# Peptides against a protein of PDB entry 9IZ0: the designs that were tried, part 275

Target 1, 345 residues: chain A of PDB entry 9IZ0
Amino acid sequence: ITCLGSNGHTYKQLVKGGNDDLRQDAVMEQVFEQVNGFLRSYRKTSQRNLSMRTYKVIPLALKTGVIEWVQDTIPLGEYLDSAHKVYHPKEWSLSTCRKLIAEKQMEDLETRLKVYDLVCRHYRPVFRHFFLESYADPVQWFTTQTNYARSTAVASVLGHVLGLGDRHGQNILIDKTSGEVIHIDLGIAFEQGKKLPVPECVPFRLTRDVVDGMGITGVEGVFRRCMEFTLETLRREEDSLLSVLEVLRYDPLFSWLISPLRRMKKQKMQLENFNQPESGNITTDASRDPKIQRNNVSGESEAERAILKVRQKLSSTLSVEASVGELIRIAQDPSYLALMFCGWS

## One batch from the design tools (peptide; made by RFdiffusion4, then SolubleMPNN)

Design b2_p25_7_s3 (from b2_p25_7, 12 letters changed)
Fold by OpenDDE base, seed 4:
Structure b2_p25_7_s3 (fold): chain B 345 residues (1-345), chain A 25 residues (1-25)
Amino acid sequence: as target 1 above (345 residues)
Amino acid sequence: SLDEEKRLLREAKENPTLEAFERLA
């Protein structure tokens, strides 16, 4: 829809309806706004204008709301699929890569690593071309690539700390004006991505294309330093961040658990994308999954475990540099990426 | 100078090398 604002400006708005709980997105955006407050208050992060890019979510009902349409954006996955066809027209299609990974999903890690490596050799990174081709002016190119690395660093730290899941290329937008990343569809948080049919094994998305967008320095430039400053800020503001999360413990409308419906929707999307025949036994009676019986743990006990895990991720036991170094290592580890739905791009 | 910075940025864009980026750092 197009709305006329009280300021006389017209805004494009996305009306999201159906089964997706926009309250989860709205709550996570509020958490990001609070974190952006911490990033603005801390000298090392404020001097770099570090922020999680937010969007306005207005819940109209539990499963219906208005999302601010982020103009001049493209989904990362849409850009990468298009660019890969242009720059590497003789390489494998995304569908071919997905199929090969899916065919080996039940195999051992060694076999999955071999297939992942094979896919990687036939699907090369292209995301650097977004910055090189979109910005003719060298200052704009450098600025936008820097903004990309900065915003990706903030999103990576926050994504790890808050346990954001479902960070596939359609849930990450690139702002064509600023080069910033915008994370959408935030309803998988607090490590609930580990409960997906294809469990998430990485702390955040740091695939080859995500790194290729950082330019020649890759992770060892702006990205690493901005991760360190972001984590340092979050460690400093631990009690403030935990206090924000404790408010959610008492929100009866906030779910600390992935909804069965969302899990089923993701399962279906994964199966459809893999061309796996619907084994007609997806009538796994949701009542009989012994993992669902463990979800009768009071929402309070799941909230407590989630908050405890956030606290553990903010622990000062390791230096900021050591912690960031380990996160970057794990996020790029082929042994984890080979297990992902799309770890090659 | 601003012109040198623009030159270095152009060189770094045209030939993205570690050395070109180190000169901008």
Scores: peptide ipSAE 0.171, ipTM 0.791, DockQ to the pose 0.013
Fold by OpenDDE base, seed 3:
Structure b2_p25_7_s3 (fold): chain B 345 residues (1-345), chain A 25 residues (1-25)
Amino acid sequence: as target 1 above (345 residues)
Amino acid sequence: SLDEEKRLLREAKENPTLEAFERLA
């Protein structure tokens, strides 16, 4: 739809319907706007124009809302699948890679690492070509690649601190104009992704293609430095950030719990991405129905635990450099990436 | 100069090396 704003400007809006609770997305976008305030107030982040790219979400009902239409974007995963076919036409298809990872999902870590390494050898990174080929002008190339590394750094720190899950290639948009990343579908926050049947083990997405987009410096250039400045800003503004999160604790519209429906939807998407036939013998061993332990977890107790984890992640026990170094190490560790649905790209 | 910066950016785009990027950073 197109809406006329009170300022006389027309805004293109996407009406989203379905089973997605947009209230969580709207709340997370509000948190990002507050964080962007902190990033603008701090000299080291302001001088670099560091921000989390936001989009407006207006929830209209429990499962419907209006989302700002982000023009001139492409999903990272869509670009990567297309580009891989162009630059590496003799390598394995994405479907072949997914199948091999899925077939070994129940195997030991050693076997999963071997399959992950095999997939990585037959599916090479291509994301550098987005910047090299899309921007003929060297200034535009450098600017957009720099903006990508900066925006990815901010999103990575925020993703870790706020426990954003489900950051796969379809939930990350690339702005074709700026090179910035835009995170969408923010329905999993505050480490709720760890409660999925296949838990998210990485603090943020830092796969080979995510790194390849940073160019020759990889993580050791603009990305690392911008992560450090972002984390330094968030540590400085810890009390302000925690105060924002405490307001959300009492927001009746915010769910600190993954709904059973969202959990099932994510589990189904996980299975569909693997092209595993519904072997009806996923006996959800209903006997380990976590019903008994879940009934006593008030939403308040989850909110309190979430805020405590944010505080722990903002702890100054380690230097900013040491903390960022450890996050980058973990995010690139094959032992975690081999456990993901798509850790190879 | 702006022209030297554009030349260095072109060289860095055509032959991306760590050294070429360190000169621009």
Scores: peptide ipSAE 0.175, ipTM 0.807, DockQ to the pose 0.013
Fold by OpenDDE base, seed 5:
Structure b2_p25_7_s3 (fold): chain B 345 residues (1-345), chain A 25 residues (1-25)
Amino acid sequence: as target 1 above (345 residues)
Amino acid sequence: SLDEEKRLLREAKENPTLEAFERLA
């Protein structure tokens, strides 16, 4: 972004944030490739071609990564907004739903549950239509819907284990060819989503539309079984996964904490979605470096805490089936979804 | 048969029921 400074000099604002985010993404993609190695080595996951879809982050320079953009994709949220207008033209707009949820953001759980239920009744799921309309051939329809359920299961387990945050409909792409999900913008990991202005309370995104895309069986069948096989693989490869994460502990380029810039950007996006464009020149005097007390929690202590939390999530104290059952329950619980920025779709 | 599978898939696509999906699983 070339900003013209008040002194007539074109400051190349180094979008410092863009480099750090691309490095976080590149590191997380490397972790996903290692996990994909484990999924290929284990019979139950290999037989089903289970993988986390990755994208190539090519850091070309200290300042520019080319994300090899996954061709033939659509953001889940873009499809859902469009499809909802087509299939449910008499229901509430996404903007109306967002407004009502935000107006109650500071209220008690009971009030937030009531508004969430109200929104859910006026904004019904549509994501099943993606598969029905995009694939004329019944074999392609079933195959792509199955691939969606499989890829969502892998991403859900891995997203929970790694504590991936910011899993909104714009950060989840659908591959129009395969039906698989592609997770992008991976710079919120290791439960740092709980530090967002609206804390993330669910282990992964399993909203009504995410479930509707699985077809009539919903979470039961392909999705649940693929979550179980994925978690079984990750438990088997716990030491290998922890060894991969321990290498990141010593990477000075990897941040175990949410960047202040990303937190501020999310705060602004959450506010801008509610403010009509009143032409108020919010001269955000970016000159006030808020003395965010860098609590000098050593990056090492945060990494150690993150690795410990990964180990705890891979614990064999509960069966794979019981653990997956509880994760699915929590991810669909209205008491958690009502607390989310967009828990209804 | 491949034709029976295609019939079941078509039926499941045109009228998505639990029973139609259970036959495909």
Scores: peptide ipSAE 0.169, ipTM 0.796, DockQ to the pose 0.013
Fold by OpenDDE base, seed 2:
Structure b2_p25_7_s3 (fold): chain B 345 residues (1-345), chain A 25 residues (1-25)
Amino acid sequence: as target 1 above (345 residues)
Amino acid sequence: SLDEEKRLLREAKENPTLEAFERLA
């Protein structure tokens, strides 16, 4: 829909119906706004304008809401698919890479690593070209690439701490004006990504294309330093962050568990990548309602476990530098990326 | 100077090297 504001400006709004995820998105955006308050209050993060980019979500009911239209954005995955075809037209298609990884999904780690390496050799990073080609002015190029590295660092730390899942290239937008990342579709949080049919094993998305967008310094420049400053801020504001999460413990509209609907959608999307659509009448016998044994883990027990896990991730047992170093290592480890749905880009 | 910064940024954009980025950091 298009809304006319009281200021005479027209705003595009996306109305979504039938998706329980909008309330989860709205709650996570509120958590990000609080974290942005902490980032503005701390000198090291404030001086760099570090923030999680947010978008307005107005839940109208449990299954309906209005999402603010994010102007001048592109999904990372959409850009990468187009850019790989342009810059590497002789390399494998994204569909070929997905097929090869999927065909080996049930194989051992050694086999999956071999296929991942093979895919990586035939699908080279291209995300550097977003910055090089989109910005003619060298100052704009450097500024936008720097903003990308900064925003990715904030999103990586915060995504790890809050256990954000489903961070695929369609759920990460790039702002074409600033180069900043915008994370959308936030209904998988508090490590619920580990309960997906393909378990998420990385703390955040730091694939080869995500790194390629950082330029020649990769992770060792602005990105690492901004992760360190962000984690330092979150450790200092641990009690404040935990207090925000404790309010959610008592929100009857917030689910600390992955929605059954989202789990089923992910399972279906994974199955559709195995089946080329042969035009056969698959009579969807919708009748097998999988009795998800609601293990009567009280929603309160899952909230307590989630909050405890956030506290553990904010632990000062390791230095900020050591913690960030380990997170960056794990996020780039082929032994984890080879297990992911799309770990090669 | 602003012109020197623009020159260094252009050089870093045209020929991305660690040395070119270290001069901008």
Scores: peptide ipSAE 0.136, ipTM 0.775, DockQ to the pose 0.014

Design b2_p25_7_s4 (from b2_p25_7, 12 letters changed)
Fold by OpenDDE base, seed 4:
Formats: structure tokens, sequence, C-alpha cells
Structure b2_p25_7_s4 (fold): chain B 345 residues (1-345), chain A 25 residues (1-25)
């Protein structure tokens, strides 16, 4: 829809409806706005304009709302699929890669590593070409690639700390003007991604194409340093961040657990992408799932556990550098990426 | 100068080297 703003400007709006919990997105965007306040307060982060890019979500009902349309964006996965066909037309299709990974999903780690390596050799990174080809001016190229590395670093730290899940290439937008990343569909948070049929094993998305977009330095330089400055800021503002999350503990519209319906929708989408025959049992359990009375007691215990995990991730037991180093290592580890739904791109 | 910086970035864009990026890191 197109809306007329109070300022006389027209804004394109996306109306989102159905089973998607837009209140989760709206709440996470509010958390990001508070974190952006912290990032602006510290010299090390403010001098680099470090921020999580946000979008406006207006929930109209429990599962419906209006999302601000972000102009001049492209989904990372859409760009990568198109660019891969242009730059590597003789390599495997994304569907072929997905199929091979899926066929080995139940195999041992050694077999899964072998198929992951095979896929990686037949699906090479291309995301550097976004910056090289889109920006003729060298200053614009360098600025946008730097903004990409900075915004990805902020999103990676926040994604880890808040336990953001479902960070696939369709849920990460690239701003074509700034090079910044915009994370969408925030309804899997507080490590609920580990409860998906394919568990999320990495702290954030740092796949080969995500790294290829950072240029020749990869994760070193801008990305690593911006992660360190972001984590340093969040550790200093731990009590402020925890206080923001405690307000959410009492929001009756916020869910600390992945909804069964959302889990089933993600399971179906995973199976469809694998061309695996629907084992007929998925339809039968949906009818017998007892009305999980949201026992208020179960929600409170999960909120407390989530806040405790956030506090643990902000712990100063390790240096900022050691903590960031370990996060980067884990996020790039083939032993974790081979277990992911799409760890190669 | 801003002209030298643009020239260095133009070279870095054409032939990305680690040394070219380390100067701006």
Amino acid sequence: as target 1 above (345 residues)
Amino acid sequence: SGSEEKKLLAEAKKNPTLEAWERYA
C-alpha cells in the first residue's frame, strides 16, 4: 500500500499478514533502537557511525501489521543467486547444492564435511562483485564496502547476544545506496533457532559470500574491529540492555519461545527446498498438538533463561578481542557450517 | 591530498591488494 504521511510525503508500506508474529519484529526493532542509542554514546562506535539498520513495524493485530518498505534494497540471497549464474555459469545451481547437503543431513560429521567441501568447490563466492560492479567511483566503492563490513559487524554481535535465528539470505537485505545490511523477519530470537529441524549452530551468518563482500581483508581489519567496539559498548551498557529486555519479559504479546506454527512452517519450507517427500506424519501431529495453554509460568521461566543467556554472552571473563576471535572462528568453522541449511554461501 | 586518496582507491579497486586496504584500515 502507499500511505500519505503527516509531512505530505508518500510512503510505500508492506502489509504483512498470516501466521507471522509481527510483534516479535516490532519488539526487536525497539531493542535495536535502544542499542543504537548506546552505540551513539561511545566515541569508538559513534566515530564509525556504527548502528543496526532498523525498519518501522506497526503491528495492527497479534499477527498482522504494516512494515515500512525499505527502498533501494535487495535480498542478499537474490543477489547471490543471480550473480553466481553470471560469474560462474558452469558451477552448480543453488538447488543442486541444497539437494546434496540435504541428502547427507543424517550422515556423520565426516561425510557432511566432505559434501560441504564438494559444494564449496562447485559454488564459489561472488558477493565482492556487488561492490565492484555497482559503484563506478572508487570512493563510493570503498565507502559502501566499509559500511557493509561495519553494519555486518554490528548485526553479528547483536545477532549473537540476542540469539537471532533464521539469518538466511532472504532475511538479510542489502541497501544499494549505503552498502549496509538490514535484517528482517526477527521472530526467531533468544537461541530459538537451535529448536529448528535443522538446528542453528553458528552465532551469526559469516558464510563465504558474507566474507567475500568485505573485500580482500575478509574478516580482518574493519569487520573484526567493529565487532570488538560493538561488544565493548554492549558490555559497558549491560545493565541498560538487560533492563530493556526485562521490560519485554512483561510484554504479554512477546513470545520467548518459537511458536509451533512457525516451527512447522519453517520445517515445511526446509522439506520443500530439499524435494523430500512429505512424510505424512507432519499433518497428524498438528491436529493433536494439545492447546498448549501458554502457562504463564513456562513463559516466565523461558524469559529468565533468555536474559541469563544474554548476561552470559556479555560476560567479561574473556577479553573483547578473545571473545570476538572465538565468535569469528565458530561462525566460519566448517564443522558448524556443514551442519547448516545453507552454510556454503 | 583528496586527489591522491582517490587515485590510491582507484588502484585498490582495479587491483585489490592487502597492502592497499591496510592503508585505510
Scores: peptide ipSAE 0.162, ipTM 0.795, DockQ to the pose 0.014; fails the geometry check
Fold by OpenDDE base, seed 5:
Structure b2_p25_7_s4 (fold): chain B 345 residues (1-345), chain A 25 residues (1-25)
Amino acid sequence: as target 1 above (345 residues)
Amino acid sequence: SGSEEKKLLAEAKKNPTLEAWERYA
């Protein structure tokens, strides 16, 4: 929708209804604003303008609200699908790649690695072309690609620490003006992504296309250094960050658990993305209610476990460099990416 | 100078070499 503000300016707003937990998004955006305060307070992060991009979320009801539409954005996955068709028109379609990965989803790791490698050979990275072709001025190109690497580094550290899940290419927006990443649909946090039908095994999204967007230095340039400075800042502000999360423990509106409905919706979306629409009336007989054992784990016990995991991720047992090095290694490891729904791009 | 920087970035954009990025990284 487009709303007229009291100042006479028109604002584009996305009204989300029904199935989106905008309160979860609003709470996570508040956590990001606090973290952005920490990043502004430290010289190493403030000199680089390191921030998690935020958006205004106004929850109107239990599952409805208004999101300030981030102007001039594109979903990463939408850009990549379009760009692959342009730059690699002889390679496999995203649907073909998805189908092959799905057909092997129940197979052993060795078989899944072979299929992942095959898909990777037939679906090559293209995200560097976003920066090369979108910005005519070389200074704008370099600035936007640098902003992308910096923004991705902050989002990667925060995504790991807060255990953000469902980081697929439709939930990551690219700001076409700044090159920064904007994470949306924050309703899978605190490692609840591991409870999805296809478990998330990576700390954050660092697929080949995410790396290709960083340019020729890949992860070893601005990205690694900005991850290190971000993690250093979060370790220094551990008690402040944990205090912010403890406030959420007592928020009756915050869900520390993935809802069964959201899990089923994600499962259905995963299955629908694998089946070509053969025109058959697949009456998915909704009658196989998977007995989701409601582990009656109290929401409080899940909050405690979530906060404990955040503390463990902020532990100074390893250097910042060693911790970032291991996170980057795991996030790029084919043995984890081959297990993902879309680990190749 | 800002003109030399623009030339180096223009060269780096045309021929992305590690050396071109290491100068600005």
Scores: peptide ipSAE 0.168, ipTM 0.793, DockQ to the pose 0.014
Fold by OpenDDE base, seed 1:
Structure b2_p25_7_s4 (fold): chain B 345 residues (1-345), chain A 25 residues (1-25)
Amino acid sequence: as target 1 above (345 residues)
Amino acid sequence: SGSEEKKLLAEAKKNPTLEAWERYA
């Protein structure tokens, strides 16, 4: 829908209906706005205009709302699939790569690494071409690529600290005007991505294409420095950030756990994207879901665990540089990327 | 001058070098 704002501007709004809990997105966007306050207050981050790009989520009901549709965006995965066909028309399709990774999902790490390496050789990075081709003016090219590296750095630190999951190429938008990243579908947070059927094992998305978009320096330079300044800011504002999360602990509408329905929906979407014929007899007989004893791990104890995990990630035990260096290493490690749904792009 | 910066960025866009990026990073 299109809404006229009180300021006379017309905003395109996406109305989402269905089982998607838009309250989770709205709450996470509120956390991002608070973090953006910290980034604006700290000189090293403020001087670089570091922010997590936010969008307005208006929950109309528990599972229905209006999302501010960010104009002039493209999903990263949509751009990469299109660009890969243009720049590498003789390489493997995304569907072929997905199939080969899926066929080896139950194999050992060594076998999965071999398949990941094979896929990587047949699906090369292209994301540098977004900046090179979209921005004819060299100043616009440099500015947008810098904004991309900066925004990706903020999103990477914040995504790690908050344990944001489901960071696939359709949940990361690129702003075509600024080059900044916009993260959407925020309902997998606080490391709940580790509970997915394909467990998330990277702290944030730093695949070869995500790095290729940073230009010749890759992760070195703007990205690394902006991660360091962002983490330094979050460590300084630890008590303020934890206080924001403690308010969410008492929000009766906020779920600290991935819902079984959302987990099943994500599982189904992952399987459908593999073009595996439904072998009709995975009746996941919902009756033989082993009684996950709902250990009445009270929603309170999961919130407490989540907040404790945020505190642990903000620990000053390692320097900012050492912590960022380890995060970058882990996020790029083939031993982790080979285990991901789409770790090659 | 803004013209020299624009030339340097034009060169950096054509021939990305580490040195060209380090000047602006």
Scores: peptide ipSAE 0.140, ipTM 0.781, DockQ to the pose 0.014
Fold by OpenDDE base, seed 2:
Parts: structure tokens; sequence; C-alpha cells
Structure b2_p25_7_s4 (fold): chain B 345 residues (1-345), chain A 25 residues (1-25)
């Protein structure tokens, strides 16, 4: 829809309905705005304009709302698929890579690593070309690539601390004006991504293409330093962040657990990406309601466990540098990336 | 000067080297 603002400006708004829990997105965006307050208050993060890019979410009902239309953006996955066809036309298609990884999903780690390596050799990174080709002016190129590395660092730390899941290339937008990343579809948080049919085992998305966008320094430049400053700020503001999360403990409409419907939707999307459309009328008789044992794990005990995990991730037991170093290592480890739905790009 | 910075960044864009990036990082 297009809304006329009180200022006379027209704003494009996306109305989402159905199964998308826009209230969970709105709550996570409120957490990001509070974190952006901490990043603005701390000198090391403020001097670099570090922020999590947010978008306005107005929940109208439990599963309906209005999302601000983020103009001049592209999904990372959409860019990468298109760019890979242009820059590497002789390499494998994304569908071929997905199929090969899928066919080995139930195999051992050694077999999955061999297939992951094979896919990596036939699907090379291209995300550097977004910055090189989109920005003719060298200052704009450098600025946008720097903003990308900075925003990715903030999103990586926050994504780890809050346990954001489902960080696939369609849930990460690139702002074509600033080069910043915008994370959407925030309905998988507090490590609920580990409960997906393909469990998430990385702290954040740091695939080869995500690194390729950082330029020649990769993770060892602006990205690492901005992760360190962001984590230092969050450790300093631990009590403030935990207080924000405790308010959510008492929100009767916030779910600390992945919605069974969202889990089923993701399972179906994963399966549909593995099955080529054989036109077979599989009348999936929806009548077998698997008695998901509602383990009556009180929503309170899940909230407490989530808050405890956030506190553990903010622990000063390791230095900021050591903690960031380990997070970067794990996020790039082939032994974890080979287990992911799309760990190669 | 802003012209020298633009030249250095133009060179860094053509031939991305660690040394060219470390000057601006």
Amino acid sequence: as target 1 above (345 residues)
Amino acid sequence: SGSEEKKLLAEAKKNPTLEAWERYA
C-alpha cells in the first residue's frame, strides 16, 4: 500500500498477512533500536556510526501488520545468483549446488565436507563485484564497502548474542545507497534456529560471499575491529540489554519458541528446494497432526534460558579479541558450513 | 588532498592490495 504521511510525503508500505509473525519482528526491531542507543552512547562505536539497520514494523494483529518498504535494496541471495551467472557462467548453478548438498544431508561429516568442497570449487564468490561495479566513484566504492563491513559486523555480533536464526540470503538485504545490510524476518531468535530441520550451527552468516564483499582485507580489516567494538559495547551495556529482554519475558504475545507453523513452513521450503517439481499430485493429507508433545515448558522457563544464554555470550571470561576471533573462526569453519542449507555462498 | 585520496582509492579499486586498504582502514 502507499500511505500519505502527515508531512505530505508518500511512503510505500508492505502489508504482510497470514503466517508471518510481524509482532516478533516488531519486538526484535525495538531491541535493535535500544542497542543502537548503546552504540551511539559509546565512543568507539559512535565514531564509526555503528548501528543495526532497522525498519518500521507496525503489528496490526498477531500475524498481520505493515512493514516499511525498504527502498533501493536487493536481497543478498538475489544479487549473488544473478552475479554468479554473469561472472562465472561456466560454473554450476545454485540449483545444482543445492541439490548436491541436499542429496548428502543425511551422510556423515566427511562425506558432507567432500561435497561442500566440491560445490565451493564449482561456485566461486562474486560479492566483491557488487561494490566494484555499482559504484563508479572510488570514494563511493570505498565508503559503501566499508559501510557493508561495519553493518555486517554489528549484525554478526547482535545475531550471535540474540541467537538470530534463518539468516539466509533472502533475509539479508543490501542497501544499494549505503552498502549496509538490513536483516529481515526476525521470527527465529534465541537459538531457535538450532531446532530447524537443518539445524543452524554457526553464530552468524559469514560465508565466502559475505567475506568477499568485505574486499581484500576480508575479515581482518574493518569487520573484525567493528565486531570487537560492538561486542565491547554490548558487554558494557549487559544489564541494560538484559533489562530490555526481561520486558519481553512478560509480553504474553512474544514467543521465545519457534512457532510450529513457522517450523513447518521452513521444513516445507527446505523440502521444496530439494524436490524438483515432479508434478505429482501428492495430496498430503494434512490429517496427521503429529502430536507435538507440548512439553509444557512454561514460556517463563524458555525466556529465563534465553536470557541466561545472552548473559553467557556477553561474559568477560575471554577478551573481546579472543571472543571475536573464535566467533569468526567458527562462522567460517567448513565443518559447520558443510552442515548448513547454503554454507558455500 | 581530496584529489590524492581519489587517486589512491582509484588505484586501490583497480589493484586491490592490502597496503592500499591499510592506509584508509
Scores: peptide ipSAE 0.123, ipTM 0.773, DockQ to the pose 0.014

